# Peptides against a protein of PDB entry 4Z63: the designs that were tried, part 37

Target 1, 334 residues: chain A of PDB entry 4Z63
Amino acid sequence: LCLGMNDLTGNIPEDLFHLKRLNLLGIQENRLSGSLSREIRNLSSLVRLDVSWNLFSGEIPDVFDELPQLKFFLGQTNGFIGGIPKSLANSPSLNLLNLRNNSLSGRLMLNCTAMIALNSLDLGTNRFNGRLPENLPDCKRLKNVNLARNTFHGQVPESFKNFESLSYFSLSNSSLANISSALGILQHCKNLTTLVLTLNFHGEALPDDSSLHFEKLKVLVVANCRLTGSMPRWLSSSNELQLLDLSWNRLTGAIPSWIGDFKALFYLDLSNNSFTGEIPKSLTKLESLTSRNISVNEPSPDFPFFMKRNESARALQYNQIFGFPPTIELGHNN

## One batch from the design tools (peptide; made by RFdiffusion4, then SolubleMPNN)

Design b1_p11_1_s4 (from b1_p11_1, 4 letters changed)
Fold by OpenDDE base, seed 2:
Structure b1_p11_1_s4 (fold): chain B 334 residues (1-334), chain A 11 residues (1-11)
Amino acid sequence: as target 1 above (334 residues)
Amino acid sequence: MSTGSSWITTE
């Protein structure tokens, strides 16, 4: 049953929960309100539940043990409160969980040893607090992780060295500390292609450790951290780099010539730093900016990107990295 | 749009 993109109001009719053969319920992009009914438990054949972009409130019902076929739960952009219910945090069938832009709170706890099918997790823009869950690497299929805009005080857990499934990771604006430790850990994530760390590590030094290596890194965003230091030499080995945003830091020194050696680099923002010297001539030879053949068919993160101008402004949303225009920004370096 | 006044995030 697909009822998305309408102007439906009120609650879900209780009779809808009598549809025991229902595999897909899509009611996204409406004005549905109230609590999500516990009677969802009666939808024992449910594979996909999309309640996103509504006005739902209250706690998410703890009924996911009665939904053994549920693969997709999309609840982004609602007013859900409380934690992730225990049955959801233990779901062996769940592939994708999207609860972005809610009011979920408390400590983030997932039973990753039970969540054997989880491949995508978006919990961005919630009220989770405490530390990052050390057991996330136990989610052996977890590829896409957005935990942005939560209050995860402290450091990236050492256990994330073993996060082999991790490909797309965002922790933007999550009160993280110790960028040196974070990068030292995350370099062991051999499948990591996208790393977003914007609005963390405030005033720390960007490490220039030649031992750091991100083999498959395509997207690095570490903007608005007030980071000190220079362009990190270790980044020169990330030959697949497509997008680099280090804007709004306190980086100094010259822009190195190797920045122009990235054949796939189509978006470079080094603006609002303290870089000095000449613009490398190698930037004029970036193949990606001269050739229109950007391969649009590459795997992308499931989470959206946003281009923000200030903390309060509505950001432009980009669902794909290649949605960004080819850009070289070097402005406002003093 | 002047990109020089913006940064990328996922929030």
Scores: peptide ipSAE 0.519, ipTM 0.851, DockQ to the pose 0.600
Fold by OpenDDE base, seed 3:
Structure b1_p11_1_s4 (fold): chain B 334 residues (1-334), chain A 11 residues (1-11)
Amino acid sequence: as target 1 above (334 residues)
Amino acid sequence: MSTGSSWITTE
């Protein structure tokens, strides 16, 4: 049953939950309100539940043990409160969980040993507190992780050295500290292609340790951290780099010539720093900007990107990395 | 619109 993208209001009729053979329930992008009924448990054949972009409130019902076929739960942009229900946090069938932009709170706890199928997790823009869950690397298929805009105080856990499944990771605006430790840990994530760390590490020094290596890194965003230091030499070894945003820091020194050696680099934002010297001539030779053949068919994160502006409360949403226009931004470096 | 007043997030 697909009823998404309408102007439906009120609660879900209880009789809907009598549809025991229902595999897909999509009621996203409506004005549905109230609590999400516990009677969802009656939908024992459910594979996909999409309740996103509604006005649902209250706690998410703890009924996911009665949904053994559920692979996709989409609940982003609602008013859900409380924690992740225990049955959801132990779901062996769940592939994707998206609860971005809710009011979920408490300590984030997932039983990753039980969640053997989980490949995508979006819990961005919630009210989770405490530390990052050290056991996330036990989710052996977990590829996409957005935990942005929570209050995960402290450092990236040492256990994340073993996060081999991790490909796309965002921790933007999560009150993280110690960028040197974070990068030192995350470099061990051999599949890491996208790393977003915006609005963390406030006033720290960006490490220039040549021992750091991110071989498969395509997207690095470390914007608005007030980071000190210079363009890090270790980044020059990330030959697949496509997007770099280091804007709104306190980085100094010259823009190095090797920045123009990235054949796939189509988006560069170094704006609002304190860089000095000349613009490298190598930037005028970026192949990605001269050749129209950017491979649009590369896998992207499941989580959206947002281009935030100081003057606008509304961020532009980009669902894919290649949705960003080819850009060189070097403004405001005085 | 000057891109120079923006930054990327996933918030």
Scores: peptide ipSAE 0.520, ipTM 0.852, DockQ to the pose 0.611
Fold by OpenDDE base, seed 4:
Structure b1_p11_1_s4 (fold): chain B 334 residues (1-334), chain A 11 residues (1-11)
Amino acid sequence: as target 1 above (334 residues)
Amino acid sequence: MSTGSSWITTE
């Protein structure tokens, strides 16, 4: 049953929960309000539940133990409060959980040893507090993780060295500290292609440790951190780099010539730093900007990107990395 | 409009 993209109001009729053979319930992009009914438990054949972009409030019901076939739960952009229900945090069937842009709070706790099918997690823009859950690497299929805009005070857990499944990771604006430790840990994530760390590590030094290596890194975003230092030499070994945003930092020194050696680099933002010297002539030789053969069909994160002008501004949303225009931005340097 | 007034995030 797909009722998305309408002007439906009120609650879900209770009689809808009598549809025991229902595999797909999509009621996204409506004006549905109130609590999400506990009677969802009666939808024992449910594979996909999409309640996103509504006005739902209250706690998410703890009924996911009665939904053994549920693979997809999309609840982004609602008013949900409380924590992740215990049955949801223990779901062995769940592949994708999207609860971005809610009011969920407390400590983030997932039973990753039980969540054997979880491959995508979006909990961005919530009110989770405490530390990053150390057991996330135990989610052996977890590839896509957005935890942006929560209050995860402290450092990236050492256990994330073992996060082999991790490919797409965002921790933007999560009150993280110690960028040197974070990069030193995350370099061990051999499948990591996208790393977004914007609005963390305020005023720290960007490490220039030549021992750091991100083999498969395609997207690096570390914007608006007030980071000091220079362009890090370790980045020159990330030959697959497609997008680099280091804007709104306090980086100094020259832009190195090796920045033009990235064959796939189509988006470069170094704006609002303190870089000096000449623009490298090698930037004029970027193959991605001279040849139109950018592979538009590469895998992208499940979470959206946003181009923001300030913390409160409505951002432009980009659902794919290749949605960004080819860009070289070097403005507002010294 | 110069993109240099913006940054990328996932918020």
Scores: peptide ipSAE 0.512, ipTM 0.851, DockQ to the pose 0.621
Fold by OpenDDE base, seed 5:
Structure b1_p11_1_s4 (fold): chain B 334 residues (1-334), chain A 11 residues (1-11)
Amino acid sequence: as target 1 above (334 residues)
Amino acid sequence: MSTGSSWITTE
């Protein structure tokens, strides 16, 4: 049953939950309100539940043990409160959990040893507090993780050295500290292609440790951290780099010539720093900007990107990395 | 449009 993208109001009729053979319930992008009924437990054949972009409130019901076929739960952009229900945090069938932009709170706890199928997790823009869950690497299929805009005090856990499945990771605006430790840990994530760390590490030094290596890194965003230092030499070894945003920092020194050696680099933002010297001539030879052959079919994160502007509260949403226009932004440097 | 007043997030 697909009823998404309408102007439906009120609660879900309880009788709808008697549809025991229902595999897909999509009611996204409506004005549905109230609590999500516990009677969703009656949908024992449910594979996909999409309740996203509604006005749902209250706690998410703890009934996911009765949904043994549930692979997709999308509840982003609602008013859900409380924690992740225990049955949801233990779901062996769940592939994708998206609860971005809710009011979920408390300590983030997932039983990753039970969540054997989980490949995508979006919990961005919630009220989770405490530390990052150290056991996330036990989610052996977890590839996509957005935990942005939560209050995860402290550092990236040392256990994340073992996060081999991790490919797309965002922790933007999560009150993280110690960028040197974070990068030192995350470099061990051999499948990491996208790393977003915007609005963390306020006033720290960007490490220039040549021992750091991100072999498969395609997207690095570390904007608006007030970071000191220079363009990090370790980044020159990330030959697959496609997008770099280091804007709104306090980075100094020259823009190095190796920045133009990235064959796939189509988006570069170094604006609002303190870079000096000449613009590297190698930037005029970026193959990605001269040849239109950017493969649009590359895997992207499941979480959206937002281009936030100082002058506008409205961010532009980009669902894919290749949705960004080819850009070289070097403005507002000294 | 100049992107010089923007940064990327996933918020």
Scores: peptide ipSAE 0.510, ipTM 0.849, DockQ to the pose 0.638

Design b1_p11_2_s1 (from b1_p11_2, 9 letters changed)
Fold by OpenDDE base, seed 4:
Structure b1_p11_2_s1 (fold): chain B 334 residues (1-334), chain A 11 residues (1-11)
Amino acid sequence: as target 1 above (334 residues)
Amino acid sequence: PSWVDTVLPER
């Protein structure tokens, strides 16, 4: 049953929960309000639930043990409060959980040993606090992780060196500290292609450790961290780099010539730093900018990207990395 | 003057 993208108001009629054979319920992009009924447990055949972009409030009901076929739960952009229900945090069927842009709180805890099918997790823009869950790498299929804009104070857990499934990771604006430790850990994520660390590590030094290596890194965003240092030499080995944003830092020194050697680099933002010297001539030879065919349909994160001027502004949403215009931004340097 | 991010403000 798909009722998304309407002007529906009120709550879900209780009689809807009598649909024992229902595999898909999509009621997204409405004005539905109130609590999500506990009677959702009656939808025992449910594979996909999309309640996103509504006005739902209260706690998410702890009924997911009665939903043994549920693979997809989309609840982004609601007013949900409380934690992740225990049955949801233990769901062996769940492939995708999206609860981005809610008011969920407390310590983030998932039973990753039980969540054997989880491949996508979006909990961005919530009120989770404490530390990053050390057991996330135990979610052996978890590829896409957005934890941005939570209050995960402290450092990236050492256990994340074992996060082999991780491909797309955002921790933007999560009160993280110790960028050297974070990069030192995350370099072990052999499948990591997208890393967003924006609005963390405030005033730290960007490490220039030549031992750091991100072989498959395509997207690196470490903007607005007030980072000191220079362009890191270790980044030159990330031959697949497509998007680099280091804007709004305090980086100094020259822009190195190797920045133009990235064959796939089509978006470069080094603006609002303290870079000096000449613009490398190698930037004029970027193959991606000279070739017409940048439009490769490559796998992308499930979480969207945004081009922001501030944290509060609605920004243009980019669902794919290649949705970004080819860009070289070097403005506002010294 | 902009940066790439993955977050929106809460509604």
Scores: peptide ipSAE 0.397, ipTM 0.892, DockQ to the pose 0.754
Fold by OpenDDE base, seed 3:
Structure b1_p11_2_s1 (fold): chain B 334 residues (1-334), chain A 11 residues (1-11)
Amino acid sequence: as target 1 above (334 residues)
Amino acid sequence: PSWVDTVLPER
């Protein structure tokens, strides 16, 4: 049953929960309000539940033990409060959990040893606090992780050295500290292609450690951190780099010529730094800007990207990396 | 000023 993208108001009729054979419930993009009914437990055949973009409030009901077929739960952009229900945090069937842009709070806890099917997690823009969950690497299929805009004080856990499944990771605006430790840990994530660390590490030095290596890194975003230092030499070994945003930092020195050697680099933002010297002539030879054949078929993160123009401006949403226009931004350097 | 983020603009 798909009733998304309407102006439906009120609560879900109770009779809807009598549909025991229902595999798909999509009621997204409405004005549905109140608590999400515990009677969802009666939908024992449910594979996909999409309640996203509504006005739901209260706690998410702890009924996911009665939903053995549930693979997809989308609840982004609601008013949900409390934690992740225990049955949801232990779901062996769940592949994707999206609860982005809610008011969920407390310590983030997932039973990753039970969540054997979890491949995508979006909990961005919530009120989770404490430390990053050290056991996330135990989610052996977890590839896509958005934890952005939570209050995860401290450092990236050392256990993330073992996060072999991790491909797409955002920790943007999560009150993280110690960028040197974070990069030193995350370099061990051999499948990591997308790393977003924007609005963290305020005023720290961007490490220029030649021992750092991100072999498969395609997207690096470390914007608006007030980072000091220079363009990091270790980044030159990330030959698959497609998107680099280091804007709104305090980076100094020259833009190195090797920045133009990235064959796949189509988006570069180094704006609002303190770079000096000449613009490298190698940037005029970026193959990705001269050849239209960027392979559009590459896997992208499940979480959206946003181009923030101003704190108050409507951000442009990009669902895929290739949705970004080919860009070279070097403005506002000194 | 613009930068790439995964966070919605604050209201």
Scores: peptide ipSAE 0.402, ipTM 0.887, DockQ to the pose 0.705; fails the geometry check
Fold by OpenDDE base, seed 2:
Order: structure tokens, then sequence, then C-alpha cells
Structure b1_p11_2_s1 (fold): chain B 334 residues (1-334), chain A 11 residues (1-11)
């Protein structure tokens, strides 16, 4: 049953929960309000539940033990409060959980040893506090992780050295500290292609350790951190780099010539730093900017990117990295 | 001023 993209109001009719053969319930993009009914438990055949973009409130009901076929739960952009219910945090069937832009709070706890099918997790823009869950790497299929805009104080856990499934990771604006430790840990994530660390590590030094290596890194975003230091030499070994944003830092020194050696680099933002010297002539030889054939068929993160102009401004949404215009931004340097 | 993020602007 798909009733998305309407102007439906009120609660879900109770009789809808008598549909025991229902595989898909999509009621997204409405004005549905109140609590999400516990009677969802009666939908024992449910594979996909989409309640996103509504006015739901209260706690998410602890009924996911009665939903053994549930693979997709989309609840983004609601007013949900409390934690992730225990049955959801232990779901062996769940592939994708999206609860972005809610009011979920407390310590983030997932039973990753039970969540054997979880491949995508979006909990961005919530009120989770405490530390990052050390057991996230136990979610052996977890590829896409957005935990941005939560209050995960402290450092990236050492256990994330073993996060082999991780390909997309965003921790933007999550009150993280110790960028040197974070990069030193995350370099062990052999499948990591996208790393977003914007609005963390305030005033720290960007490490220039030649021992750091990100073999498969395509997207690195570490903007608006007030980072000190220079353009990091270790990044020159990330030959697959497509998008680099280090804007709004306090980086100094010259822009190195090796920045023009990235064959796939089509988006570069180094603006609003303290870089000095000449613009490298190698930037004029970036093949990706001269050749039209960027392969559109590369796997993208499950989560959209946003180009923010200001904290209050409408962001441009980009569902794919290739949606970004080819850009070299070097403005507002010294 | 612009930067890449994965977070929507606050409403």
Amino acid sequence: as target 1 above (334 residues)
Amino acid sequence: PSWVDTVLPER
C-alpha cells in the first residue's frame, strides 16, 4: 500500500493494521501525526515501512520482534523521541534504517551481533549523546553510516580499525576530537571511499604523517574545522580522489603540485584558508575537468550530500557525487 | 561561504 506524497492528516486507521499480507507500507510525505501505533506488530509480512516526512511523535514502538521480514524502515523527518527500541536494535532482518532528522536521544546502542543484515544506517540530525558505539564494526555488512549532527563527544573508537564493511562514513558536526587519532584509525577501513568530518576537531592540526594511507578514498570532506597545518602529503597517495573539500580551515603553505595529478578529481574546494604561493600549473591538466566522460555508473553513498552556503541558507542537495559541478575553488586565500 | 555536508540546514 503506497499512500505517499499526499496531504493525509491524523493517525493511521487501525483497520490498516489488519492487513497481515501487506509487504509494503508507504505513507511518506504526508501530515500524519500522533504516535506510531503499536499495532504495526500485526503487519507480520511487512518488508518495507516508510513513514518518513510526517509529523509522527512519541517513542518508536518496541514491536520489531513481530516483524521478522522487515528490511527497510524509513522514518526520517518526524518528531520521534526516546531511543532506538530494543527489538529494532536487535533486528536480524533489517537492511536499512533511516531515522535522520528526529529527536531521538540518549546513548546510541545497537546489538550489531544480532543486526546481521544491516548495511545502511542514517541517524543524522538527532539528539544522541555520549560516545560513538564501539561495537559498530560488529555490524559485518554495515557499509553506509551517517551519524552527523549528534553529540558524540570524544574520539573515534579504536575498534573502528576493524570496520572492514565501511564504505561511506559521515560524522559531520558531531563534536569529535583528535583528528590525528581519527585518521590513524579510519585508514584501516580498506573499503572506505567517502569520509565526511566537517565541523569537528575545532582548531586542531591536520596531521601530515606520511604513514597515513587511504587507498580507496574518493571523497574527503573536512570543511569548517579551523584546522591548522599544511596540505597533507599522505593524501597524494589517494589516487582515486574525486572530491576534496578542505574549505574554511586555517591551512597554510603552498598548494602542492601533486594536487593536479589526481586523474579523477573534479571537485576541489580549498577556499577560505591561508594558502600562499602560486597556483600549481598541474591543476590546468586535470583530466577530469577536460574530459566529459566521468563514469556516471559508480556506486554512490546511500545518503545525499548538501552544499551549505550558510547555517541558515537553503542547501543544494546532491544525491550523487557526480551531481556536483566540476569545480576548482581557491578563493579567499592569502 | 559554502562547504559540503551531509546534514540539512536547521529549519
Scores: peptide ipSAE 0.415, ipTM 0.888, DockQ to the pose 0.721; fails the geometry check
Fold by OpenDDE base, seed 5:
Structure b1_p11_2_s1 (fold): chain B 334 residues (1-334), chain A 11 residues (1-11)
Amino acid sequence: as target 1 above (334 residues)
Amino acid sequence: PSWVDTVLPER
């Protein structure tokens, strides 16, 4: 049953939960309100539940043990409160959990040993507090992780050295500290292609440690951290780099010529820093900017990107990395 | 002045 993208209001009729053979319930993009009914438990054949973009409130019901076929739960952009229900945090069938932009709180706890199918987790823009869960690497299929805009004080856990499944990671605006430790840990994530660390590490030094290596890094975003230092030499070894945003930092020195050696680099933002010297002539030879065939078929993260012009301005949403226009921004470096 | 982020403000 797909009823998304309407102006439906009120609660879900309880009789809808009598549909025991229902495999897909999509009621997203409505004005449905109240609590999400516990009677969802009656939908024992449910594979996909999409309640996103509504006005649901209260706690998410602890009924996911009665949903053994549930692969997709989308609840983003609601008013859900409390924690992740125990049955949801232990779901062996769940592939994708999206609860972004809710009011979920407390410590983030997932039983990753039980969540054997989890490949995508979006919990961005919630009220989770404490530390990042050290057991996230035990989610052996977890590739996409958005934990941005939570209050995960402290450092990236050392256990994330073992996060071999991690491909797309956002921790934007999560009150993280120690960028040197974070990068030193995350470099061990051999499948990491997208790393977003915007609005963390306030006023720290960007490490220029030549021992750092991100072999498969395609997207690096470390904007608006007020980071000091220079363009990091270790980044020159990330030959697959496509998007680099280091804007709104306090980076100094020259823009190095090796930036122009990135064959796939189509988006570069170094704006609002303190870079000096000449613009490297190698930037005029970027193959990605001269060749029309940007291969649009590369895997993108499940979480959207947003280009924010101001903290208060409407962000432009980009669902894919290749949705970004080919860009070189070097402005405001004085 | 712009930067890339992955989150919308809370409603």
Scores: peptide ipSAE 0.385, ipTM 0.888, DockQ to the pose 0.827

